# Peptides against a protein of PDB entry 3WG5: the designs that were tried, part 61

Target 1, 218 residues: chain A of PDB entry 3WG5
Amino acid sequence: LAKNIVYVAQIKGQITSYTYDQFDRYITIAEQDNAEAIIIELDTPGGRADAMMNIVQRIQQSKIPVIIYVYPPGASAASAGTYIALGSHLIAMAPGTSIGACRPILGYSQNGSIIEAPPKITNYFIAYIKSLAQESGRNATIAEEFITKDLSLTPEEALKYGVIEVVARDINELLKKSNGMKTKIPVNGRYVTLNFTNVEVRYLAPSFKDKLISYITD
Target 2, 218 residues: chain A of PDB entry 3WG5 as posed
Amino acid sequence: LAKNIVYVAQIKGQITSYTYDQFDRYITIAEQDNAEAIIIELDTPGGRADAMMNIVQRIQQSKIPVIIYVYPPGASAASAGTYIALGSHLIAMAPGTSIGACRPILGYSQNGSIIEAPPAITNYFIAYIKSLAQESGRNATIAEEFITKDLSLTPEEALKYGVIEVVARDINELLKKSNGMKTKIPVNGRYVTLNFTNVEVRYLAPSFKDKLISYITD

## One batch from the design tools (peptide; aimed at target 1 S79 R103 L106 D150)

Design b2_p21_1_s2 (made by RFdiffusion4, then SolubleMPNN; from b2_p21_1, 12 letters changed)
Fold by OpenDDE base, seed 2:
Structure b2_p21_1_s2 (fold): chain B 218 residues (1-218), chain C 218 residues (1-218), chain A 21 residues (1-21)
Amino acid sequence: as target 1 above (218 residues)
Amino acid sequence: as target 1 above (218 residues)
Amino acid sequence: KRVEGVELSLTGSPLVLERLK
């Protein structure tokens, strides 16, 4: 019986246009192989709003389920990472990870202070993050508070509040726990039931370019 | 056999915070009555982006299908109206209506000239409108061109290009043609098949407040 | 690691979506 394939790839660091290229490349590879899903191990402090929105769009356009896995322990899906997670077909978190802190900013002043986004921009992203939560059947109130209160949650809290679907220590536990779950958003117009009973795990390595940019952004 | 109820309400004029209140009120009434759907007859030149996004969110949160009907002939779902339509469960247009022209602007100068939005804002709304199109299984390329080319389409073109689902001259034709169609976005997490075979049409009148604001914004 | 917010290089101006006159 042909083994269903699950791809696993890592995306780490700031969310930029290059991060979009990584998501696009990884998802494209998995799509070409008709994978059961791709798991993106995500560790990000945040990044660019434009790149984030493009990534969300790319996930939504995926022909296969895209699972965001906040991994390893100590990782975060902070700010832009939270938006990306909320835009995905399934969110998993490892113990000791965090999600949240989504307040948009205009940047940093010369003294390193945050330049606050004007209320209109903040309100825009409140609406945006709430839409992601609602579209995926996740907690829109918490999504809002990721911005308004700069709320950060543990995996346990995120699970409890209906922000994420899975707490898993590793890929094997993730596959086990998510097996039989429906995607939180459609894949090609259909909510897909994940089948991880007999899967081959294929790891995608970062390209040389991926490594170079990770090095530059760290 | 208990007749399924379809509500019909009109929203006309600029998209503002008040327009949000109208959408919210109308949808809430229909939800309370467990309506089969609500049809919003929409005629708008556009309006506020913040209000538009809130309206889209309210539609997405609806417990019943929200059908945007660009009506009557001569009406438009221009700019903000296009976003609202693309965020809805079904789009219908009457002959002689239009949809599109979605380029965001910062406002009008003292001389009445348009103040163009900075590229970053334009790009944001490109991403946003494309997401609405993609999430609803509608033409994302055309959605983009609603902004980049300030594209406006006729009902026939919009249907042809997969932007809308129905061309209908009146409510009766709309109900007839949309009967059996699936919603383009989920209702409470499920794509709903519309049943308009034995429906009671209930018209919601604008409140006094609705009339007053329509008068002020015209 | 410093949690960086979503960096917006957007101007604080209100967005209006109106029909071009």
Scores: peptide ipSAE 0.036, ipTM 0.218, DockQ to the pose 0.176
OpenDDE base, seeds 1, 3, 4, 5: peptide ipSAE 0.044, 0.021, 0.023, 0.021; ipTM 0.228, 0.251, 0.251, 0.249; seeds 1, 3, 4 fail the geometry check

Design b2_p21_1_s3 (made by RFdiffusion4, then SolubleMPNN; from b2_p21_1, 14 letters changed)
Fold by OpenDDE base, seed 5:
Structure b2_p21_1_s3 (fold): chain B 218 residues (1-218), chain C 218 residues (1-218), chain A 21 residues (1-21)
Amino acid sequence: as target 1 above (218 residues)
Amino acid sequence: as target 1 above (218 residues)
Amino acid sequence: KKIEGVELSLTGSPLVKKRLE
């Protein structure tokens, strides 16, 4: 019996315009093959707000479910990564990972001190992150606190507070636990029930360009 | 009867990208020989957070159990060393060693004063260290206090509070006490029961590169 | 999108490169 396909791809490092290109490429491949879903193994300290917003839009425009999986252990969906996760169809985290710390900054001073964003910008991102949480039926109060308190959560805390949907140690456990779950946002205007009963897992490797960018941004 | 092999290697000094290379090399050798485990004799004052997180990931991806042993007497698993230990399959400490003091800093000023990390960064590492403790079934409250109180513990205290698994004076006592223990995190998706009944101990020497780096960073 | 022409950074741990000493 023809197995449904689930793609798995890794995105690691700072969120940049090149990270958008990675998301776009991976999701496009999965869309072309009519995959049941794509799982993005995400490990990011954050990055550019513009790239983040574009990535969120690309996820929301996907013809298939996009699952953000904070993986492997020790990984994070920090700052921009949290926004991306909150904009996705399902969030999973591995044990030993974290999510949050979303306060926007203008940059760093020469001494490494944070240059604070003006209240206008902070308030913009508060409204934005709350909207992502509300749209996905996730905890909007905690989403706000990711900014106002620079809150970071463990997988267990994030699950408990209704920020994420799954805690899973690996892809197999993720597929098992998320099987039969509804997407937290619509796919092509409908909430999709995930079907991971008889799936083939296909791993997408980073392109040469993706590898080069990761090497330069580290 | 073919003896199971236990590798022992030493990693000393600041945690850097070169320390990652040492961990990777030592674990890879032990993996290639299908060792029962590798024991890393760790003595570190701390170091880079990025290198630390990569080392934790490398340990968690190991095909064999990685035991962090704070050794010899007078050694420490300070700051980054504590995170590495909490990310490992088993923690042992020798008498006269210490663990903890995990508060992140931005660096040192010209006068040697600590440049404090902003709350955003501190909260990130609190979530991270708690996640490592929770994943390994170790004391997450104490793990948080390693940051919030800059707590340092003796081996006896660390054992008592459920931060570590073994207090041992030497490799022979470590092998004896850890024999039959389950790993605190999985190896290839399974908790492994350590078998040190009939083992050959093999010491891995630092490479020329490892020696050179230690010389430069000291 | 530049918000008011300013490049905003959403960095959780900018200090991943900095020392945990």
Scores: peptide ipSAE 0.039, ipTM 0.306, DockQ to the pose 0.103
OpenDDE base, seeds 1, 2, 3, 4: peptide ipSAE 0.040, 0.035, 0.038, 0.039; ipTM 0.308, 0.300, 0.301, 0.242; seeds 1, 3, 4 fail the geometry check

Design b2_p21_1_s4 (made by RFdiffusion4, then SolubleMPNN; from b2_p21_1, 14 letters changed)
Fold by OpenDDE base, seed 5:
Structure b2_p21_1_s4 (fold): chain B 218 residues (1-218), chain C 218 residues (1-218), chain A 21 residues (1-21)
Amino acid sequence: as target 1 above (218 residues)
Amino acid sequence: as target 1 above (218 residues)
Amino acid sequence: AKVEGVELSFVGSPEVKKRLE
């Protein structure tokens, strides 16, 4: 019997190898307790492509549904955050948040200008993001435009265009709206219907290490 | 019983991490005293995007209504100030003030010319500002034009176009006009009707630290 | 092709954090 537990954890800041460790830790805790799902409150401007791809794989290997929730208001799932969201079992956004802007770059020059990625890299990520969208039954055309047009969307636009599944103001509304939804990708080879009836919400705190890195990278 | 207290504080100058600390301190004091609201008299030319986004989040997390009041005459809520206003529970402007001009920049060159933000960043902030406007039931088209056209509005124009809620000459007129208005975003998950009947106005002074930084950044 | 070294970020330039002026 799945314990009627939903875990909630926060991941904020740049996507790095440390962010992967946070995802892995949080999902592992929720897996160990046979949670109904884990909600990751995500606020990121993006980060490293390698870390992002590893996080996507970790989510897809999860034994429980992983819900990416762009939260709080003013948060974003920008760039790498969009890929992570598209790789997840369900995407939710709070009002006042954004998603998109997925064009890869090699970095920033000394003057703050973007160093453009070569066409080979851009085409790779176009294929990758389209694959994530297609696998999850989300809008692959918009996913491509997140790169080709550097498109960013509001929650309402993202919902309308079939990029995300839920707009919710808080965890309670998220649980209410996503109750009875099927995961957009399989969990252990099956699409799961989310059951958020009579659930206990458990918040996972950042580890000491998690707090330290957020402080250093800010 | 909400103490019939309205706090008033001033924030002036560039939006920085220190400005975030000022917002946090002022709102925290008002929260601790269960104030009916806090009015932030804002006069800013803009500032840091990261600090701005954190301030918006802090306002949206407030346990009490936060009213952004562009004051005194000659003041502006320019750029970052507009985002902060759009993220708040109520916007007021004094006659002779302005709001808008929200186009992101990377900085200034040595010759004082603007270093343009790449389309990726501009599109991100378009989505962000539209999301703030939509969440607050304010004019999202004008919010976008604050970026795309670098539009600046008078109080009367901003009111007419549904960007702000109140034009007021002073705190007393602000309290009178905003009395009975609903907050444009929720407080603790609910839209609150402001009650400014028989209120005590308490002014919060800048801390010593607040005074010092304003002195250094000016 | 390991897309090693590619950044998908807004934050890479401290300057992008800078000024909405």
Scores: peptide ipSAE 0.103, ipTM 0.351, DockQ to the pose 0.093
OpenDDE base, seeds 1, 2, 3, 4: peptide ipSAE 0.109, 0.032, 0.029, 0.026; ipTM 0.345, 0.241, 0.266, 0.244; seeds 1, 2, 3, 4 fail the geometry check

Design b2_p21_2 (made by RFdiffusion4)
Pose (drawn by RFdiffusion4):
Structure b2_p21_2 (pose): chain A 218 residues (1-218), chain B 218 residues (1-218), chain P 21 residues (1-21)
Amino acid sequence: as target 2 above (218 residues)
Amino acid sequence: as target 2 above (218 residues)
Amino acid sequence: TELKSGAIYPISIYGGSKATT
């Protein structure tokens, strides 16, 4: 009961209804165990808007900070993952990862051709991504360009431009650098200082169902 | 005089990419065997827009008539399934089935809440559903109300209002009543008269991949 | 007859080329 606990979970692949269930399951475990924070290792090339908005909402309502960590090297928080990142308490990127490219689309034709959205819906997601950035004090100008210019960024660029808070190789370095940082959004109405000294790290294994469903969607 | 071959397939659940694959697989089989028609027993609560549009497109390119049959009793062709029905050559409904209820939403939230669709998406789908109805000679005024009023119809109401062509209890009654009917959309440029005199019915089983994905869904 | 309701899901978020590192 007198421990400092950080949970680490993994989320890979398309953001779908099932991805929401994962976020909710992992975050719920950390909340019930009074964790200092939960670190989500995120690697997503794309996903659905409805599951992305539900995840952002679940993070906003989280009783503990949620740190989105674009990991491992070569991972991306592209498309829906970018909103999830902008909607969270802190963003960290591992070297060689990517963030951005969030243009909303109606989806894919028989060809694999891109089915664009009506111009006004593009404006809707611009307003939504600007809102997430402003609510978290992040660079909304660059965030808008994730859509309008299909802008993508490396870790160092994302840090310079004020989109993320940490560049880290691993969990230990992430804990060291983010220790003492304020969360970019509140936890239960209060901006919180992260205390990662003398911390117990607990890894949450993805379940059989997680790995299987992810593989199938792949 | 001649033997006419009719294929029957079952398509159930949410409309997704796998559903497009089912439509493409079952239709390709019927085309290669020079079938008079393929009948799809459809039961769907809704699904994704891109897959629905890809299915409508696949049906438009079909070299043989595609009859959408809302079957069994209790089934519905709601939301995305309504567009598939309106985009097909002939629509049949079994007693106690439903069609309509197509108001678009961005999706569902955590607590029973619904994420509203911006007006542009709503107007986009109004134009699209009116277009499918106009192209097939079905009631565009009522089709709009599937969206603007979330209107749902019984089979008897759907026939009366000119949204569908046939009310049938089974495959036998469907072939009997639809024999001699012109298709509502062309098959390769010409509106085909359906010949169901001297008919061999062939049932298509769902594949291993079909069954697996649906068991996981159940 | 019991009438059914449903939903259509119109939007996905596109992911472009990764950043060059």

Design b2_p21_2_s1 (made by RFdiffusion4, then SolubleMPNN; from b2_p21_2, 11 letters changed)
Fold by OpenDDE base, seed 5:
Structure b2_p21_2_s1 (fold): chain B 218 residues (1-218), chain C 218 residues (1-218), chain A 21 residues (1-21)
Amino acid sequence: as target 1 above (218 residues)
Amino acid sequence: as target 1 above (218 residues)
Amino acid sequence: VKLHKGAIYPIRLGGGPPAVV
C-alpha cells in the first residue's frame, strides 16, 4: 500500500509577504503529492497583519490538512503566529513554547516604543480572531483576550482552554497523538480525519531564497 | 427550459475608482445576459469614500440583483466594504469573515497614525450608512455603531443583528439558502424573489487590467 | 475621505523587536 506522506517544513522569523510565499510553496508541494498533511513548524514573534491574513486564506484554501506546530521548545506562535495557527486545520505545540499576545500595533517609534493601534484596528482584529476561533471550534473568548489582555498561554493552558489540539515533544509524538483527529476546519468542504498510520515523513528544506530572506529579515 | 444564469465575480483589495470600474463591468455583463443575479465575492479592507458611494449607486441602478458575498474565509467587508454591502440587494458572509469598522478617516500621517475625520464628515457618513441600512431594511443602529464604536461583527453576529441575510460556506450553500429570498432593495422598482432553482453558475474572471491593478494596489 | 485605507499600515501583529519585558 502506498505510504501516506506527511510533509514537514519550517517557517521561522517575522511574518512578511515572503512568509506567505513560503506557506504557498510548501502547501503547493504537499498538495501536488496528495500528502496526508503538511506540518509547518512555526516559530514567529509575529509580523505583518496583511501577510498574516493572506497566509490564513492560503491555509484555508489548502487541498490537504495544514498542521501548525509551534516548535521547537522555546519557539512561539506570537501575535501573527497565533492568527495563523487559529486559521489552520490543527494546532500543536511543543513543551516550552507559547501562543498569544495578539494586540495589533502600528509599529515602533524611533525610541522603540510601541505605537498603539487605534480602536478601529484593534476592534477589527478582535472580530477577525474571534471569527477564526469560532470557525475552527476553538475558544473565541481566549482568542479575544489574546488581544484585549495581551494574553499568552503555555501549551498546557492552550490545550486546557481549547485553543489548541495537541501537545507534543516532537514530530513522532505529534503524528501519534493527532492520528484519528478531525481537522478543525474543512478541507475541500469536508472535515478530514487524519490518518497517520504507516506514514512517510518528508522534510522540505528552505529554498536558497528562503534562507537569504530569513537572513535579511532577522 | 433555459437555465437561469448566476454570475460570480471577485473583487479583492482596496476600494478605488478602479473598483468602481470592476463593479460596473461585472454588473453590465450580468445585465446584458439577463442573469438571475450576480454574486460579488468581496474581500476588502476599505478604501475611498467617493469610490464607495459611486459603487453603491451603481449597484442600486442594477437591472439585476447584486449579492455581496464576503468570501472566502478570512475575507472582510471592512469599512467601505460594509457600505457597499449595505447598499446591495443581498448580503452573504462566509464563516471566518467580518463586516464593519466604518469610521471615516482623512488618512494616515507619516508615522502611521490615523488622521481623524472632523465631526462634520463623521456625521455625514453616520447619516449615509443609516440611510443605506434603513432603505434595505437592515439594522440601522448597528450601522451607526459601525462608525461610532468602530464595531466589527462576525457572520453569526451580523445575521443575528439583522445586518446580513445569509451565512454560507460556498456558492452552492449561498444559492441554496438565498433561493426564494426577496431582495432587500428594489430591482427596477420592485423587490425581486431570487430563483436559484436550476441555475448555471458562470464565473467572470478578472481582466488583465484587473490583475495588474490589484497587483499594484496590494 | 478614506473610509479605511486598508493601508493597514503594516499593522504589525507583533513582530517588532521582541519587547523584552
Scores: peptide ipSAE 0.137, ipTM 0.397, DockQ to the pose 0.168; fails the geometry check
OpenDDE base, seeds 1, 2, 3, 4: peptide ipSAE 0.071, 0.070, 0.050, 0.072; ipTM 0.382, 0.352, 0.369, 0.361; seeds 1, 2, 3, 4 fail the geometry check

Design b2_p21_2_s2 (made by RFdiffusion4, then SolubleMPNN; from b2_p21_2, 11 letters changed)
Fold by OpenDDE base, seed 5:
Structure b2_p21_2_s2 (fold): chain B 218 residues (1-218), chain C 218 residues (1-218), chain A 21 residues (1-21)
Amino acid sequence: as target 1 above (218 residues)
Amino acid sequence: as target 1 above (218 residues)
Amino acid sequence: VKLHKGAIYPIRLGGGAPAVV
């Protein structure tokens, strides 16, 4: 039987316009090969809201399931990373990771202090994050609290509250636990049951450009 | 039986004078073919108030129904996009989208802070947005709160509060749900009952100019 | 008059103190 392929790629660092290009490239490769899914190992402190929204759209336009995996231990899906996760087909977290802290800001002053976003922007992102949670059948109250209370959760808390679907120590445990799960949003108009039986795991390496930009933005 | 034609076109990005040209072109094509309607897939963070008001007028002068569809998931009809929607013959939203956040501003300072609009301008747009809601038989209280509270709504909230008419995942569901609905404002002096039975969907591609300007304004 | 959700500064969705590293 032709082995189902699962792609694994890493996205690390700040969410920028270039992070969109990484998501687009990785998902496109996996789509071309009719992969069963792509797993994106995500480790981000956050980043740009515009890039985040484009990434969410790109995930939701995917022809295959996109699994966000907050990995390795010590990683976070902070702020923009939480929105990306909530916009995805399945969320997994490794032990020792975190998700949340989604309050929008305008940036940093010269003294490094946060420039607060006006209520307009905050309310926009409250509606947006609630919409992502509701569409994916995830906890919209907690999604709002990621902004209003600047809430951050452990994997165990996030699972307990219905924010995420899987806690897994590694890719093998993730594949095992998510096998037979339905995607939390549709793929090509239908909810897909993940089939991780007899899969080949293929790792996608960062491009030379990916390495260079990661070096510049870190 | 000659198939009724429904046009679908995309308008994405900031509302500018060029966005008016896009609306005008798309509506004109659909008018020339005596289409049953045009669906505008709208994804906007907002933009210029002058361009917005011209777009609303162009929609209200349309010889055919203009349906604003906030699409795809992750899209928004934010600020100027909300006014455009409220000025249209029917509003639809996809799950995972938002509408609202309509407070006018003068712009942004060099430090990225919002320059607030004076009360005179704010009150003008309160009256204007309430008028659009009232004329379309939509919730004028919520329309005001889009400014005064900087409110943003999910599709489900917007439907519940009587701001929009349809929640739909795709064009096919939109056509199915809106079939037999009356336009919320008149077309050529009469409220039109939409007939989406046996329709052909025709997609209008962006012009070369549309693509170039989108590339520059993104 | 702008009817815009966003600020000139790219709205940042940063949870931790952005270590502007």
Scores: peptide ipSAE 0.134, ipTM 0.405, DockQ to the pose 0.189; fails the geometry check
OpenDDE base, seeds 1, 2, 3, 4: peptide ipSAE 0.104, 0.104, 0.082, 0.086; ipTM 0.398, 0.396, 0.369, 0.378; seeds 1, 2, 3, 4 fail the geometry check

Design b2_p21_2_s4 (made by RFdiffusion4, then SolubleMPNN; from b2_p21_2, 11 letters changed)
Fold by OpenDDE base, seed 5:
Structure b2_p21_2_s4 (fold): chain B 218 residues (1-218), chain C 218 residues (1-218), chain A 21 residues (1-21)
Amino acid sequence: as target 1 above (218 residues)
Amino acid sequence: as target 1 above (218 residues)
Amino acid sequence: VKLHKGAIYPIRLGGGEPAKV
């Protein structure tokens, strides 16, 4: 009986246009192989909002479930990472990770101080993050507070508040706990029940380009 | 029995004079074929006010219904996009999209700060956006607040407040839900009842020029 | 008159710098 394939890939560092290319590549590979899902191990401090929005769109256009896994311990889905997670089919977090801190900024001054975004931009991202939460049946109030209060949550808090679906220590625990869960957003217009009972896990390595870009963006 | 044709086209990115050319081209094609309607999948952060006003005029001069569809999920009808939508025969939004944030600005300073528009300009656009809402039987108070409060709405909020007519996940759901709706503004002096019971959907691809312009405007 | 969110400097949805403690 053909094993259900689950891909696992890593995305680390700042969210940029190159991060979009990584997401697109990884999801495309998994789509081509009709994988049961792809798990993206995410560790990001945030990044560009434009790239983030494109990544969310790409995830939502996926023909297969995309699971965002905030991993390893010490990782974060900070800022842009939270939006990406909220736009995905399932969110998991490892113990010792964080999610939130979504306030948009214009950048940093030469002294490292935050240049605040104008209210127009902040309000846009409030509406945007709330929509992501609402569509996925996640906590829209907390999603708003990720901006308005610069809120950050532990995995346990995020689970409790209905921001995420799974707390898992590793891929095996993630697969076990998420088995039989429905995707929080549709795949091809349908909510998919994840089937991880008889899976082969395939790790996607970053390309040489991916490694180089990650090195430059750090 | 000849199928009613519905055209679907995409407009993404900043609103410029080139965006006007895209709207004009797409609408003209649909007019020439006596299409039942054209659906414009819109994703824009906004753009030039002059181009926006020309686009609104072109839509209102259309011989066929022009449906603005904020699509895909993660897209926005931000700023200029809101005005365009409010000037159209029907507005739909996909889940995970946004509308609003219509405050006019003069631009950005070298430090990325917003250069505020003088009160004269702001008041002009308040009057203009209210007129679009009133003419289309949409919520003029919310339209004003898109400027005065820099308000942004989710699809569900926009529907609830009477800013938009349809929330739909895809073109098929849009056609189904909008079937039998009357246009919010007249077509050739008459309010048209949309007939999507026996339609052929035709997708208009962007021209090479359209693709290049989108790439440069990003 | 620009009716755009802006050519915002790429709006950075950056995590707060780790609070330098």
Scores: peptide ipSAE 0.083, ipTM 0.362, DockQ to the pose 0.183; fails the geometry check
OpenDDE base, seeds 1, 2, 3, 4: peptide ipSAE 0.078, 0.057, 0.058, 0.056; ipTM 0.363, 0.337, 0.356, 0.342; seeds 1, 2, 3, 4 fail the geometry check

Design b2_p21_3 (made by RFdiffusion4)
Pose (drawn by RFdiffusion4):
Structure b2_p21_3 (pose): chain A 218 residues (1-218), chain B 218 residues (1-218), chain P 21 residues (1-21)
Amino acid sequence: as target 2 above (218 residues)
Amino acid sequence: as target 2 above (218 residues)
Amino acid sequence: SFKYTSAGVVIPVVGASTYKF
């Protein structure tokens, strides 16, 4: 009861309705265990807008800070993952990862051709991504360009431009660097200072169902 | 005189990429065997827009008539399934089935809430559903109300309003009543008259992949 | 360095769906 606990979970692949269930399951475990924070190792090439908006909402309502960590090296928080990142308490990127490329699309034709969205829906997602950035004090100009210019960024660029807060190789380095940082959005109405000194790290294994469903969608 | 071959397949659940694959697989089999028609027993609550548009496109390119049959009783062709029906060569409904209810939404939220669709998406789908109805000679005024009023119809109401062509209890009654009917859209440029005199019915079983994905869904 | 490009976020566009039997 007098411990400082950080949960670490993994989320890989397309952001779908099942991905929401994962976020909710992991975050719920951390909340019920009074965790200082939960670190989500995120690697996603794309996903659905509805599940992305539900995840952002779940993060906004989280009783503990949610740290989105683009990891491992070579991972991306592209498309839906970018919004999830902008909608969270802190963003960390591992070396060699990517963030951006968030243009909303109606989907994919028989050819694999891109089915673009009506121009106005592009404006809707611009307003939504600007809102997430401004609510978290992040660079909304660059965030808008994730859509309009299909802009993608490396870790160092994302840090320089004020989109993320940490560049870290691993969980330990993430804890060291983010220790003392204020969350970019509130936890239950209050902006919180992260206390990662003398912290117990607990890893949450992805379930059989997680790995199987992810593999199938792959 | 001649033996006419009719294929029957079942397509159930949410409309997704796997569903497109089912439509493509079942239709390809019927085309290669020079079938008079393929009948799809459709039961769907809704699904994804891109897959629905890909299915409508696959049906438009079909070398043989595709008959959408809302079956069994209690089944529906709601939301995305309505567009598939309106995009097909002939629509049949079993007693106690439903068609319509197509108001687009960005999706569902955590607590029963619904994420609204921006007006541009709504107007986009109004134009698309009116177009499918106009191209097939079905009631475009009523088709719009599937969206603007979330209108849903019984089989008897759907026939009366000119949205569908046949009300049938089973495959036997469907072939009997639809024999001699012209298709509502062309097959390779010409509107085909359906010949169901002297008919061999062939049922297509769902594949291992089909069964697995649906068991996981159940 | 790595920059990944995505076609973007898929808008699944679904119906609220009602039923009349």

